# Ledger of designs, part 98: peptides against a protein of PDB entry 6D0Y

Target 1, 225 residues: chain A of PDB entry 6D0Y
Amino acid sequence: ETEDHLESLICKVGEKSACSLESNLEGLAGVLEADLPNYKSKILRLLCTVARLLPEKLTIYTTLVGLLNARNYNFGGEFVEAMIRQLKESLKANNYNEAVYLVRFLSDLVNCHVIAAPSMVAMFENFVSVTQEEDVPQVRRDWYVYAFLSSLPWVGKELYEKKDAEMDRIFANTESYLKRRQKTHVPMLQVWTADKPHPQEEYLDCLWAQIQKLKKDRWQERHIL

## One batch from the design tools (peptide; made by RFdiffusion4, then SolubleMPNN)

Design b2_p18_7_s2 (from b2_p18_7, 8 letters changed)
Fold by OpenDDE base, seed 1:
Structure b2_p18_7_s2 (fold): chain B 225 residues (1-225), chain A 18 residues (1-18)
Amino acid sequence: as target 1 above (225 residues)
Amino acid sequence: SLEELAEKLLKEFEEQLS
């Protein structure tokens, strides 16, 4: 395989095909595995790039990485390491939207057996621990809570199945923070009907309520958050 | 700092995946 061909294959996976997506992903994983001895660095970089730049294909690329990790045991760890480094770079560059997306991507890698549940729990513990930092802007605390909560649709089920006690602790700490944080109420447009009245809520409080509902529904989403 | 947190996360992930 050539570098250009590999790039094309990776970028176009999931597009219209006569074969099933699952079949195409298995096929591509096999191709990439065969080329790892010669193009490992290139493949790694390509996958990191598409993971960051094509958010609409999140589950496609997490699945692909999972399949490749199953074939080449060391690849998943190297990929995760690269993604964490990218997360670091995003944070350094104040690109917080990319950073949040990367956290969600990593979260879905738990479902693909690339990242162990305990590792993700530890990551979220670290995030929520920021709320306990002294003499830091609230926006910093809020961001990490947001990153945690907004990632749970992708990994909450798995983490509660394996680490329910630890997750409950994280939730308790999150709830405590949300109760004591300063709320900056901004005007919001509200869709109101007589049969479904709901008050105007601050964004994080709203997200918290949504996640609590998702948890109560045993992490079965009825609509995209 | 954010950078320190990222470094800590990287270390923890590497330890778990090793």
Scores: peptide ipSAE 0.033, ipTM 0.677, DockQ to the pose 0.016
Fold by OpenDDE base, seed 2:
Formats: C-alpha cells, sequence, structure tokens
Structure b2_p18_7_s2 (fold): chain B 225 residues (1-225), chain A 18 residues (1-18)
C-alpha cells in the first residue's frame, strides 16, 4: 500500500461497508502489518493522530491496535508509549478534556489486550490516591476520580476479572471520597450519559451511580461500536 | 515483553502524576 492509501484506510475504517466491522478491521490489520517493515513510523503516527482526533472511533482504533499487537511486531508498546507521552503533555498543558479521553483510550487498550490489567489497576490506584493529597484544589481530586470512573465502561469487566480485590479497594476509596467531598460544578467535567440520566444529581455522584449500576450488571452495556 | 513495557511506561507516568 502507498502511504496516501494507508492514511485513507486508517481514517475511513469503521465507515459503512458491505462487510462487518470486524472483518474490515482484520483486513486493515493485515494490510498494516504487511506494510510495517516499510511504513512503521508513518503507520504509528497515523494511528496516534486518528486516536486523538476521532474520539467517536475510540473502540475502532483500540481494536485495530489490539489486532496489530497480536501480530509479529511489538507495535502495541510503541503505540502505548506515544499515547502516554500525549497524556503527560495534555495534563501539563491543562487540556483535561483530551487527558480524560486518553485515559479512556488506554483503558480500552487493556480490553484489547495491549496493556496489562495490573498496569491499569496501578494507574487507577494512583489516580484515586490523589484524593488523599493535602493542600490541593478539589478540582484536581475530582478530575482523577472522574478520569477513573469514566474509563470503567471500557475496562471494568477485565479489571474485576483479573484484580477484583484491588478494584474493590479502589472503589471503596472512591466511595469514601465522594461521600466527604464538597459538591461543586466543574466545567471540564461531564456526566456519563450512556445510562439513565440523572440531571438532579451532581456530576460525580451521577457518574458513580451509573458505574455502580454497570458493575451490578456485570459490566454489560449497549454495544458502542 | 509488551506487558513489562506497558507497566514501565505507566509507572513512569505515575511518578509524574503529582
Amino acid sequence: as target 1 above (225 residues)
Amino acid sequence: SLEELAEKLLKEFEEQLS
């Protein structure tokens, strides 16, 4: 495939087709794998770009990366490295909307077997530990809780299957924090709306309720692909 | 391994989280 063609294929994956999305992703993964020897850097850059710029295709691109990672190249690690760097940059630049999206993206990479479950658990433990920081704005504490909770639709099932005890501890700490925090509105945060809406509830309380329901439903949710 | 690399990267991130 030519470089321009690769860009087109990557950008357009998931569009309406006579074939299933799964089939299209497998096909694209095969094409990209074949071209890695010649276009690895370009493919990596393209995937990083579309991952960041097309949030509506989150699960499509995480799946694609997962498929590529299952092949002969250590592509997943390099991709994760790029995304982690971007997350760091987003946080440093106070781009919290992008940052939370990237956390969600990384979470789904666990679901796609690109990132190990224990690693993500450790990340979330670190996120929730921010709630214990002293002399910091509550918005900081709230954001990390939000980033954690809002990512669970993509990774909660896997993490509870692999690290249930650790996840229960994180949940307990989260619940404790939510009970004692002062309720405020933060513009950079938005309620997860995939489930029953709760406009009367504070954004984190609403999200917590939604996640609790999702957990009770064994992390089964409406198909998002 | 990929898992080890991912863990390393995430750990490095955690060190810069504060």
Scores: peptide ipSAE 0.037, ipTM 0.679, DockQ to the pose 0.018
Fold by OpenDDE base, seed 5:
Structure b2_p18_7_s2 (fold): chain B 225 residues (1-225), chain A 18 residues (1-18)
Amino acid sequence: as target 1 above (225 residues)
Amino acid sequence: SLEELAEKLLKEFEEQLS
């Protein structure tokens, strides 16, 4: 494949076709695997880019990476390294919207058997531990809690299946923090859910309630949070 | 293994969060 063609294939995967999505992904994985010797750097950059810029296709690209990893290529490790580097850069640049998407992406990679569940648990333990930092803005503490909670729809089921005790501790620490944090109740930070109506409240509190319900429902979503 | 590598990378990231 030409470089331009690879870009087109990667960007357009998941679009409507005569074949199933799974079939298309397996086909693309095969094409990319064959071209890695010649275009590894380009493919890495492309996948990192679409992972960051196309959140609507998150599960498509995590699945693609999972399929590539299943083919026993070292690409998966290099990809994860690139994603972590990008996450660090996003945080340094205060691009927190991009950073949270990257955390969600990494979270879903657990389901695709690219990242081990214990590793993600450890990452989330570190995220929640930020709530214990002193002399830092609350926005920093809030963001890491948000990053953790907002990623659970993608990985909560797997993490509880593998590390239920550790996850319970993380949840307890999160709950304790949410109870003691200063709450801001402005319109832009208020959310509601149509399928499960609840009083309008601060975004993090609302998200926590939604995640608690999701956990109670055994991580089976009724709708996208 | 890839999982071991991923774990190492994630650990390095976690250290930077500290």
Scores: peptide ipSAE 0.037, ipTM 0.682, DockQ to the pose 0.018
Fold by OpenDDE base, seed 3:
Structure b2_p18_7_s2 (fold): chain B 225 residues (1-225), chain A 18 residues (1-18)
Amino acid sequence: as target 1 above (225 residues)
Amino acid sequence: SLEELAEKLLKEFEEQLS
């Protein structure tokens, strides 16, 4: 395979075909596995790129990484290294929208057996611990809470099954912070941008309520038909 | 294991959150 062809294959996976998505992912995993000896760096970069630029295909690409990790034992770790590096760069650049997508992606990698549940819990503990930092802007505190809560639809079930006590503590700390934080009253329809990395007051409270309901429903999402 | 490696990487990230 050529680099251009690999890019096309990776970008187009999940599109309409005569075969099932699962079959297509297995097929692509096989192709990528065969090309890793020659194009590993390119494949890693491409997967990182689509992870952050195509959030609508999050579960497709996490599954693909999981399949590749099962085939090539070292690939998952190398990919996580790349993703963590990208997350660090995004945060340094104040690209908070990209950063939150990366956190969600990492979260779903727990379900794909690429990242251990305890490790993700530890990350979220650190996220929520930012709310306890002194002499920092509230926007920083709000963003990390948002990053945590907005990732739970992908990993909340697994984390509570493995680390329920720790998760309860994180939730308690989150609730406490949300009750005591300063309200901003930013208009609901305002677009989230890097210039305003904190969610609107209404959005963050709404997200909390949605997550609480999701938790109550044992992390089973209700589908709107 | 890969999970152990991921754990180490996540820890490194956590240390850089400040």
Scores: peptide ipSAE 0.037, ipTM 0.680, DockQ to the pose 0.018

Design b2_p18_7_s3 (from b2_p18_7, 8 letters changed)
Fold by OpenDDE base, seed 2:
Formats: C-alpha cells, sequence, structure tokens
Structure b2_p18_7_s3 (fold): chain B 225 residues (1-225), chain A 18 residues (1-18)
C-alpha cells in the first residue's frame, strides 16, 4: 500500500461496507503489519492521530491496535508509549477533555489485550489516591475520579476478572470520597451518556450510580460503545 | 515483553501524577 492509501484505509475503517467490521479490521491489520517494515513511523503517527481526533471511533481503533499488537507487539508497545506521552502532554496543557478521553482509550486497550490489567489497576489506584491529597483544589480530585469512573465501561469487566480485590479497594475509596466531597459543578466534566442522568443528581454522583449499575449488570451495556 | 513494557510506561506516568 502507498502512504496515501494507508491514510485513507486507516481513516475510513469502520465505515459501511459489504464486509463485517471484524473482517475489515483484520484485513487492515494485515495490511498495516505488512507495511510496517517500510512505513512504521507513518502508520504509528496515523494511528495516534486518528485515535486522538476521532473519539467516535474509539473502539474501532483500539480493536485495530489490539489486532496489530497481536501481530507485532513491538509496534503495540510503541503505540502505547506514544499515547501515554500524549496523555502527559494533555495534562500539562490543561487539556482535560483530551486527557480523560485518552484514559478511556488506554482503558479499552486493556480490553484489547494491549495493556496489562495490573498496569491499569495501578494507574487507577494512583488516580484515586489523588483524592487523598491535601491542599489541592477539589477539581483535581474530582477529575481523577471522573477519569477513573468514566473509563470503566471499557475496562471494568476485564479488571474485575483479574484484579477483583484491588478493584474493590479502589471502589471503596472512591465511594468514601464521593460521600465526603463537596458538591460542585465543573464544566469540563460530563456524566456518562449511557443512561440519562437524573436532573437533580450531581455529575459524579450520577456517574457513580451508573457505574454501580453497570457493575451489577456484569459490565454489559445495552448499546455498543 | 509487551506487558512489561506497558507496566514500565504506566509506572512512569504514575510518578508524574504525584
Amino acid sequence: as target 1 above (225 residues)
Amino acid sequence: SMEELAEKLLAEFEEELK
């Protein structure tokens, strides 16, 4: 494939086709793998770009990366590294919308067997530990809780299957924090849209309720993400 | 391994969150 054609293929994956999405993704993964010797840097850059700029295709691209990682784990590692760097940059730039999205993306990479479950658990432990920080704005604490909770639709099942005890601890800490925090609205934070939020519920409380329900439902959603 | 690499990368990120 030519470089321009690769861009087209990557950008258009998941669009309506006569073939199944799974077939298309497998096909594309094969094409990309074959072209890694010649176009690794380009492919890496393209995947990072679309991953960041096309949030509506989150699961498509995480799946694609998962498939590609299964074929070439070195490339998968480079991709994860790039995404983590981007997350760091987003946080440094106070781009919290992008940052939370990237956390979700990384979370789904766990579901796609690109990132190890224990690593993600450790990340979430670190996130929730922010709630224990002193002399920091509550918005900081809230954001990390939000980032954690809002990512669970993509990774909760996998993490509870492998690290249930650790996840329960994180949940307990989260619940404790939510009970004692001051209620405030932060514009950058939005309730998960899986269920219609109750108009009287604060955004984090609403999200918590949604996640609790999702957990009770064994992490099965009615709608495909 | 991929898992080891991922753990390393995430660990580095965690340090920055402190």
Scores: peptide ipSAE 0.037, ipTM 0.671, DockQ to the pose 0.018
Fold by OpenDDE base, seed 3:
Structure b2_p18_7_s3 (fold): chain B 225 residues (1-225), chain A 18 residues (1-18)
Amino acid sequence: as target 1 above (225 residues)
Amino acid sequence: SMEELAEKLLAEFEEELK
């Protein structure tokens, strides 16, 4: 395979085909595995790029990475490391849009058996620990709580199945913070839920309520919008 | 959907952080 061909294969996976998505992903994983000896760096870069730039294909690429990780564990690890580096860079650059997406991507990698549940729990512990930092803007604390909560729809079930006690602690800390933080009354930060008419809530409080409901429903997806 | 809600929340939050 040529580098250009690999790029095409990676970028176009999930598009309409005579075969199922699952079969295409398995096939692509095999192709990529075979080409790792010659194009490891290129493949790694390509996967990182599409993971970041094609959010509409999040589950496609997490699944692909999962399949590839099963074939080549070391490469999977390198991919995760690259994504973590990118997350750190995004945070340093105050690119919070990309950062939160990367957290979500990493969260779904837990479901794909690329990232261990304890590792993700540790990450979320670190995020929520920011709420305890002194002399920092509340927006910083809020963002990390948001990143945590907003990722739970993708990984909460798995984390509670594996690390329920630790997750409960994180939830307790989160709840404590949400109770004591200053509420934001800016309209743009207020959220409506679609279940029934109700006053707009502060975005984190609203998200918290949604996550609590999701947790109560044993992490089964509910229709919100 | 949860995805749509998440994206909405993200968009709103990003505007605040800018």
Scores: peptide ipSAE 0.010, ipTM 0.554, DockQ to the pose 0.018
Fold by OpenDDE base, seed 1:
Structure b2_p18_7_s3 (fold): chain B 225 residues (1-225), chain A 18 residues (1-18)
Amino acid sequence: as target 1 above (225 residues)
Amino acid sequence: SMEELAEKLLAEFEEELK
């Protein structure tokens, strides 16, 4: 395989095909595995790039990485390390939107058996622990809570199945923080929605409510048309 | 700093991945 061909294969996976997506992903994983001895660095870079730049294909690429990890465990580890490095870079560059997305991507890798559930729990514990630190701006505390909560649709089910007690603790800490944090935007939202039957909640409070509902629904999202 | 905090958090996460 040439580098150009590999790029094409990786970028176009999931597009319209006569074969099933599962079959295509399995096939691509096999191709990539075979080419790792010669093109490991290139493949790694390509996968990291598409993972970051094509959010609409999140589950496609997490699945692909999962399949590849099953074939080559060492490469899977290197990929995760690369993604963690990218997360660090995003945070350093104040690219918090990308950072949140990367957390979601890593979260879905748990479902693909690339990242262990306990490791992800530990990450979320670390995120929520920021809310307990002194001299940390609320906006940063809010961000880590947001990163945690917004990732749960992708991994909440798995984490509660494996680490329910630890997750309950994280939830309790999150709830405690949300109750005590300053809600500077709440008054404004209340004014704008005063004539509505239900006033609009502050974003994090709204997200919290949604996640609580999702949890109650056993982490099954209801499709709203 | 937030950068230092991020590095600490992610370092701990990396240890769990090992």
Scores: peptide ipSAE 0.028, ipTM 0.637, DockQ to the pose 0.015
Fold by OpenDDE base, seed 5:
Structure b2_p18_7_s3 (fold): chain B 225 residues (1-225), chain A 18 residues (1-18)
Amino acid sequence: as target 1 above (225 residues)
Amino acid sequence: SMEELAEKLLAEFEEELK
């Protein structure tokens, strides 16, 4: 069936072929655009699914969505709406791993011109504002900081280029929170990095250090974080 | 515009996070 074919095409995009990845993505975007009149809902569901379940292909699918959005802005809007709904559902279901992947995906959509930089800045401002909530578990505060920091490798460059002052404020607030929070020192939260020799640290502190270095390096990664 | 729509959607999400 045509639906099965679409599923196969979407799931297999980015695999090695005789053509460049860019050409394959453009080709697939064209195919999907042509099939939207008949299979919009199916395509939407498929793209949402792979966005959530295949984090190793995050940049492939964000690029695909960007290309498709350029062809059909209405579909792009519907896709973003669906992703936001899914993010809300994930949070309600306490599926925080899925939620953070969705935040990263949305972040990279800024680079693909699907989401405006100011909108993403506003989202991150809201995330960091959770650190100011009273009478809530620290894990809630920590998660939103984690979601923010862990997404910056995908979008930090763009956000600082467009909204440097606002980003600096968010960073200052984040730093302040990290200094005053209660640290959890258990083996599962201990991390090591290859960038610099450092003592074993709690995950958020280590992530913060990595992001600070990334920022200093003008958002050019020396290794996969 | 797509940007306006995205901003609206993100704003709605932010309200629910509060």
Scores: peptide ipSAE 0.037, ipTM 0.667, DockQ to the pose 0.018

Design b2_p18_7_s4 (from b2_p18_7, 9 letters changed)
Fold by OpenDDE base, seed 4:
Structure b2_p18_7_s4 (fold): chain B 225 residues (1-225), chain A 18 residues (1-18)
Amino acid sequence: as target 1 above (225 residues)
Amino acid sequence: SMEELAKKLLEEFEKEKK
């Protein structure tokens, strides 16, 4: 495959075809694996790019990376490293929207067996540890808690299955922080403003409640009709 | 710093690969 063709294949994966998505992903993984010797850098860049720029295809690309990782562990590792670097860059650039998405992407990579659960737990431990930092803006603390909590729908089940004690500790620390944090901007961070059935609540508190419920439901999302 | 945190995160991932 040429580089241009690889780009097309990677970008178009998940589009409607005569074959199943799973089949297409497996096929693409095979193609990419075969081309790694010649186009590793290009493929790596492409995957990082689509992972970052096409959030609607998050599960498609995490699955693809998972398949590639199964075929080539080294490449999977390089991809993760690249994503971590991108996360670092996003944080440095104060691009918190991209950063949180990247955290979510990394979280789903745990489900795809690209990132080990302990590593993700360690990442979240580091995130929540920011709440203990002194002389930092609360927004920084809040963001890392947000990044953690907002990623749990993608990885919470796996992490609790494998690292329940550590996760409980993280949750305890999170809860402690949420209780003691200042809520001066509650009106600005209210959720459910248009949803009368739900009381308006500060966003992080609301998210926390949602995650607690999700945890209680054993990480099974309930579709509220 | 956020940069330091990112470095730590990367280090943790690298340790797991070994």
Scores: peptide ipSAE 0.023, ipTM 0.596, DockQ to the pose 0.016; fails the geometry check
Fold by OpenDDE base, seed 1:
Structure b2_p18_7_s4 (fold): chain B 225 residues (1-225), chain A 18 residues (1-18)
Amino acid sequence: as target 1 above (225 residues)
Amino acid sequence: SMEELAKKLLEEFEKEKK
């Protein structure tokens, strides 16, 4: 197996095939596992790259990593560490769009049994704790709440099944913050839904309402505006 | 869409942090 061939295999996974996606992913996981002794660094770098640059294939690559983690636990750990480093780098570089996506990616890795639920809960606790920071812009506090809430469609069910008490605390803190934060945001941060007449809502308040409904609906995914 | 608003929020965050 050549490095170029590995790149091709990883980049093209999930595309049209005579075989099922599941079988293709299992096959690729086997190929990658076999090549780890010779190409671990290359494979790690490739997976990190496609994970961050191909958001349309989020579930494909989280599943692939899940399969690899089951075969080689050490590699799975190294991958998670690399992704966390990438998240930190994105934040340092003020690439907040990439950062929030990486949080979603990590969230879905919980479903793939790569990241433990308690670890993700701890991350979200840290995010929501930013709302308690002093002498910081509200927009910073808002972003971390956004990163938390916007990731729940991917992992909320799993986290509540395993860490309901901790999640309830995070929700309570989030609700408290949303009630006390300034509502005089720029008009561009307010939303009107076209389908029903309703008052204009601030974005985070709207997202909060949607997440509350999602929770009430037992985390059955619904269309988000 | 909320996605567009989210992007705007993030842009404002970047501006305010810099």
Scores: peptide ipSAE 0.016, ipTM 0.531, DockQ to the pose 0.014
Fold by OpenDDE base, seed 3:
Structure b2_p18_7_s4 (fold): chain B 225 residues (1-225), chain A 18 residues (1-18)
Amino acid sequence: as target 1 above (225 residues)
Amino acid sequence: SMEELAKKLLEEFEKEKK
C-alpha cells in the first residue's frame, strides 16, 4: 500500500545511501509534498510519531520538517500545532522525559525556520512564569526551568540574535528564582525519570552555570553536537 | 500567528491542569 510505503520512507530517512543526507531529505520532502493532497493526515501522524519516538534522529526530522514547511507552509503549521498538543498531553500524563525532548525538538525547529523566534520566546516566557505561581510544588517550578535551560543549547543563539531584550528578562527571572528557591539535598546518583521529575538541585545549578558560560561564549559550543 | 497560537495552547494547558 502507498501508506506503507510512506511509512517506510519516513522511518528510514537518514540511512546510508549513495546520495548525501541533504539530497535524500530534499527528495523525501518532495515526495511527501506530492502526496499531501491524498495522505496529509497519514503523513502528519507519521511525522509526529517519529519526531517523538526517534530522538536519535532529531536533527534529521527537524530538517525534514523545515524542508516540507518551505514547500507547504500550512502543513508545517499543522505539524507544529500537533507537536504542541503532544507536548501538552505528555505533561498531562506526567511523561516529563518526553515533554523535555519535545521542547528541544520545537527549539530546533526554530533553526529550521519552522517556528518563529518570538513564538519560542513566548513559550519560554510561559515556562519561566510558572516560577511565579503561588501555592504550587517547587518540583513544578524546577521542571519548567529545567525544560527552558536544557533547550537553550539548541536555540539560544537564534533567540538572542532576534529577541535579546526579552531573553534577558527571562534570564533575570530565572536567576532570581534559582537564588530564592528552597535548597534540597537529593542524592546525586538519583536517576531523573518520569516518575521522579524533580531536577536535582545540584544539577539545576550546574545547568544554569553551563548555560551562563554558553551565553558568555556567544552560544558557541566547544564541540558541535 | 504562530506566536499567538503557541501562547493560546500553553494557556489552555495551564488552565486545564489547574
Scores: peptide ipSAE 0.028, ipTM 0.624, DockQ to the pose 0.016
Fold by OpenDDE base, seed 2:
Structure b2_p18_7_s4 (fold): chain B 225 residues (1-225), chain A 18 residues (1-18)
Amino acid sequence: as target 1 above (225 residues)
Amino acid sequence: SMEELAKKLLEEFEKEKK
């Protein structure tokens, strides 16, 4: 395959096709595997790019990476390394929206058997531990909690199935922090919920409530948000 | 292993950030 052709295949996966998505992903994984000897660097860069820039296809690309990882174990590792580097770069650049998305992406890679559940738990433990840091802005603490909570829709089920005790501890620490933190009631951080006693709620509190509900519902989403 | 690598990377990430 030519580089241009590979780019097209990777970018267009999941689009309308006569074949099923599953078959297309499997086929693409096979193509990419076959081309790794000649185009590994390019393929790696392409996958990192689409993973980062096409959030609407998150599950498509995590699945693709999972399939490819099953075919080429080393490539999966290289991909994760690249994504971690990108996460670090995003944080350095104060691109927190990209950073949190990358955390979500990494979270879904657990479901695709690319990242082990214990590793993700460890990451989240580290994230929540930031809430205990002294002499840091609350926004930093809040962001790491946000990154954790906002990623749970993608990985909470798996983590509780594998590491329920550890997850409960993380949740307890999170709850404790949310109770003691100074709430920010700025319009841009406010969420309106008509069906709750408090129609105006701080974002993290709202997110926490949503995650608690999701957990109660055994991590079954009712709506695609 | 991938698991070990992932764990290392994830842990090191936070160490570097702190």
Scores: peptide ipSAE 0.030, ipTM 0.631, DockQ to the pose 0.017; fails the geometry check

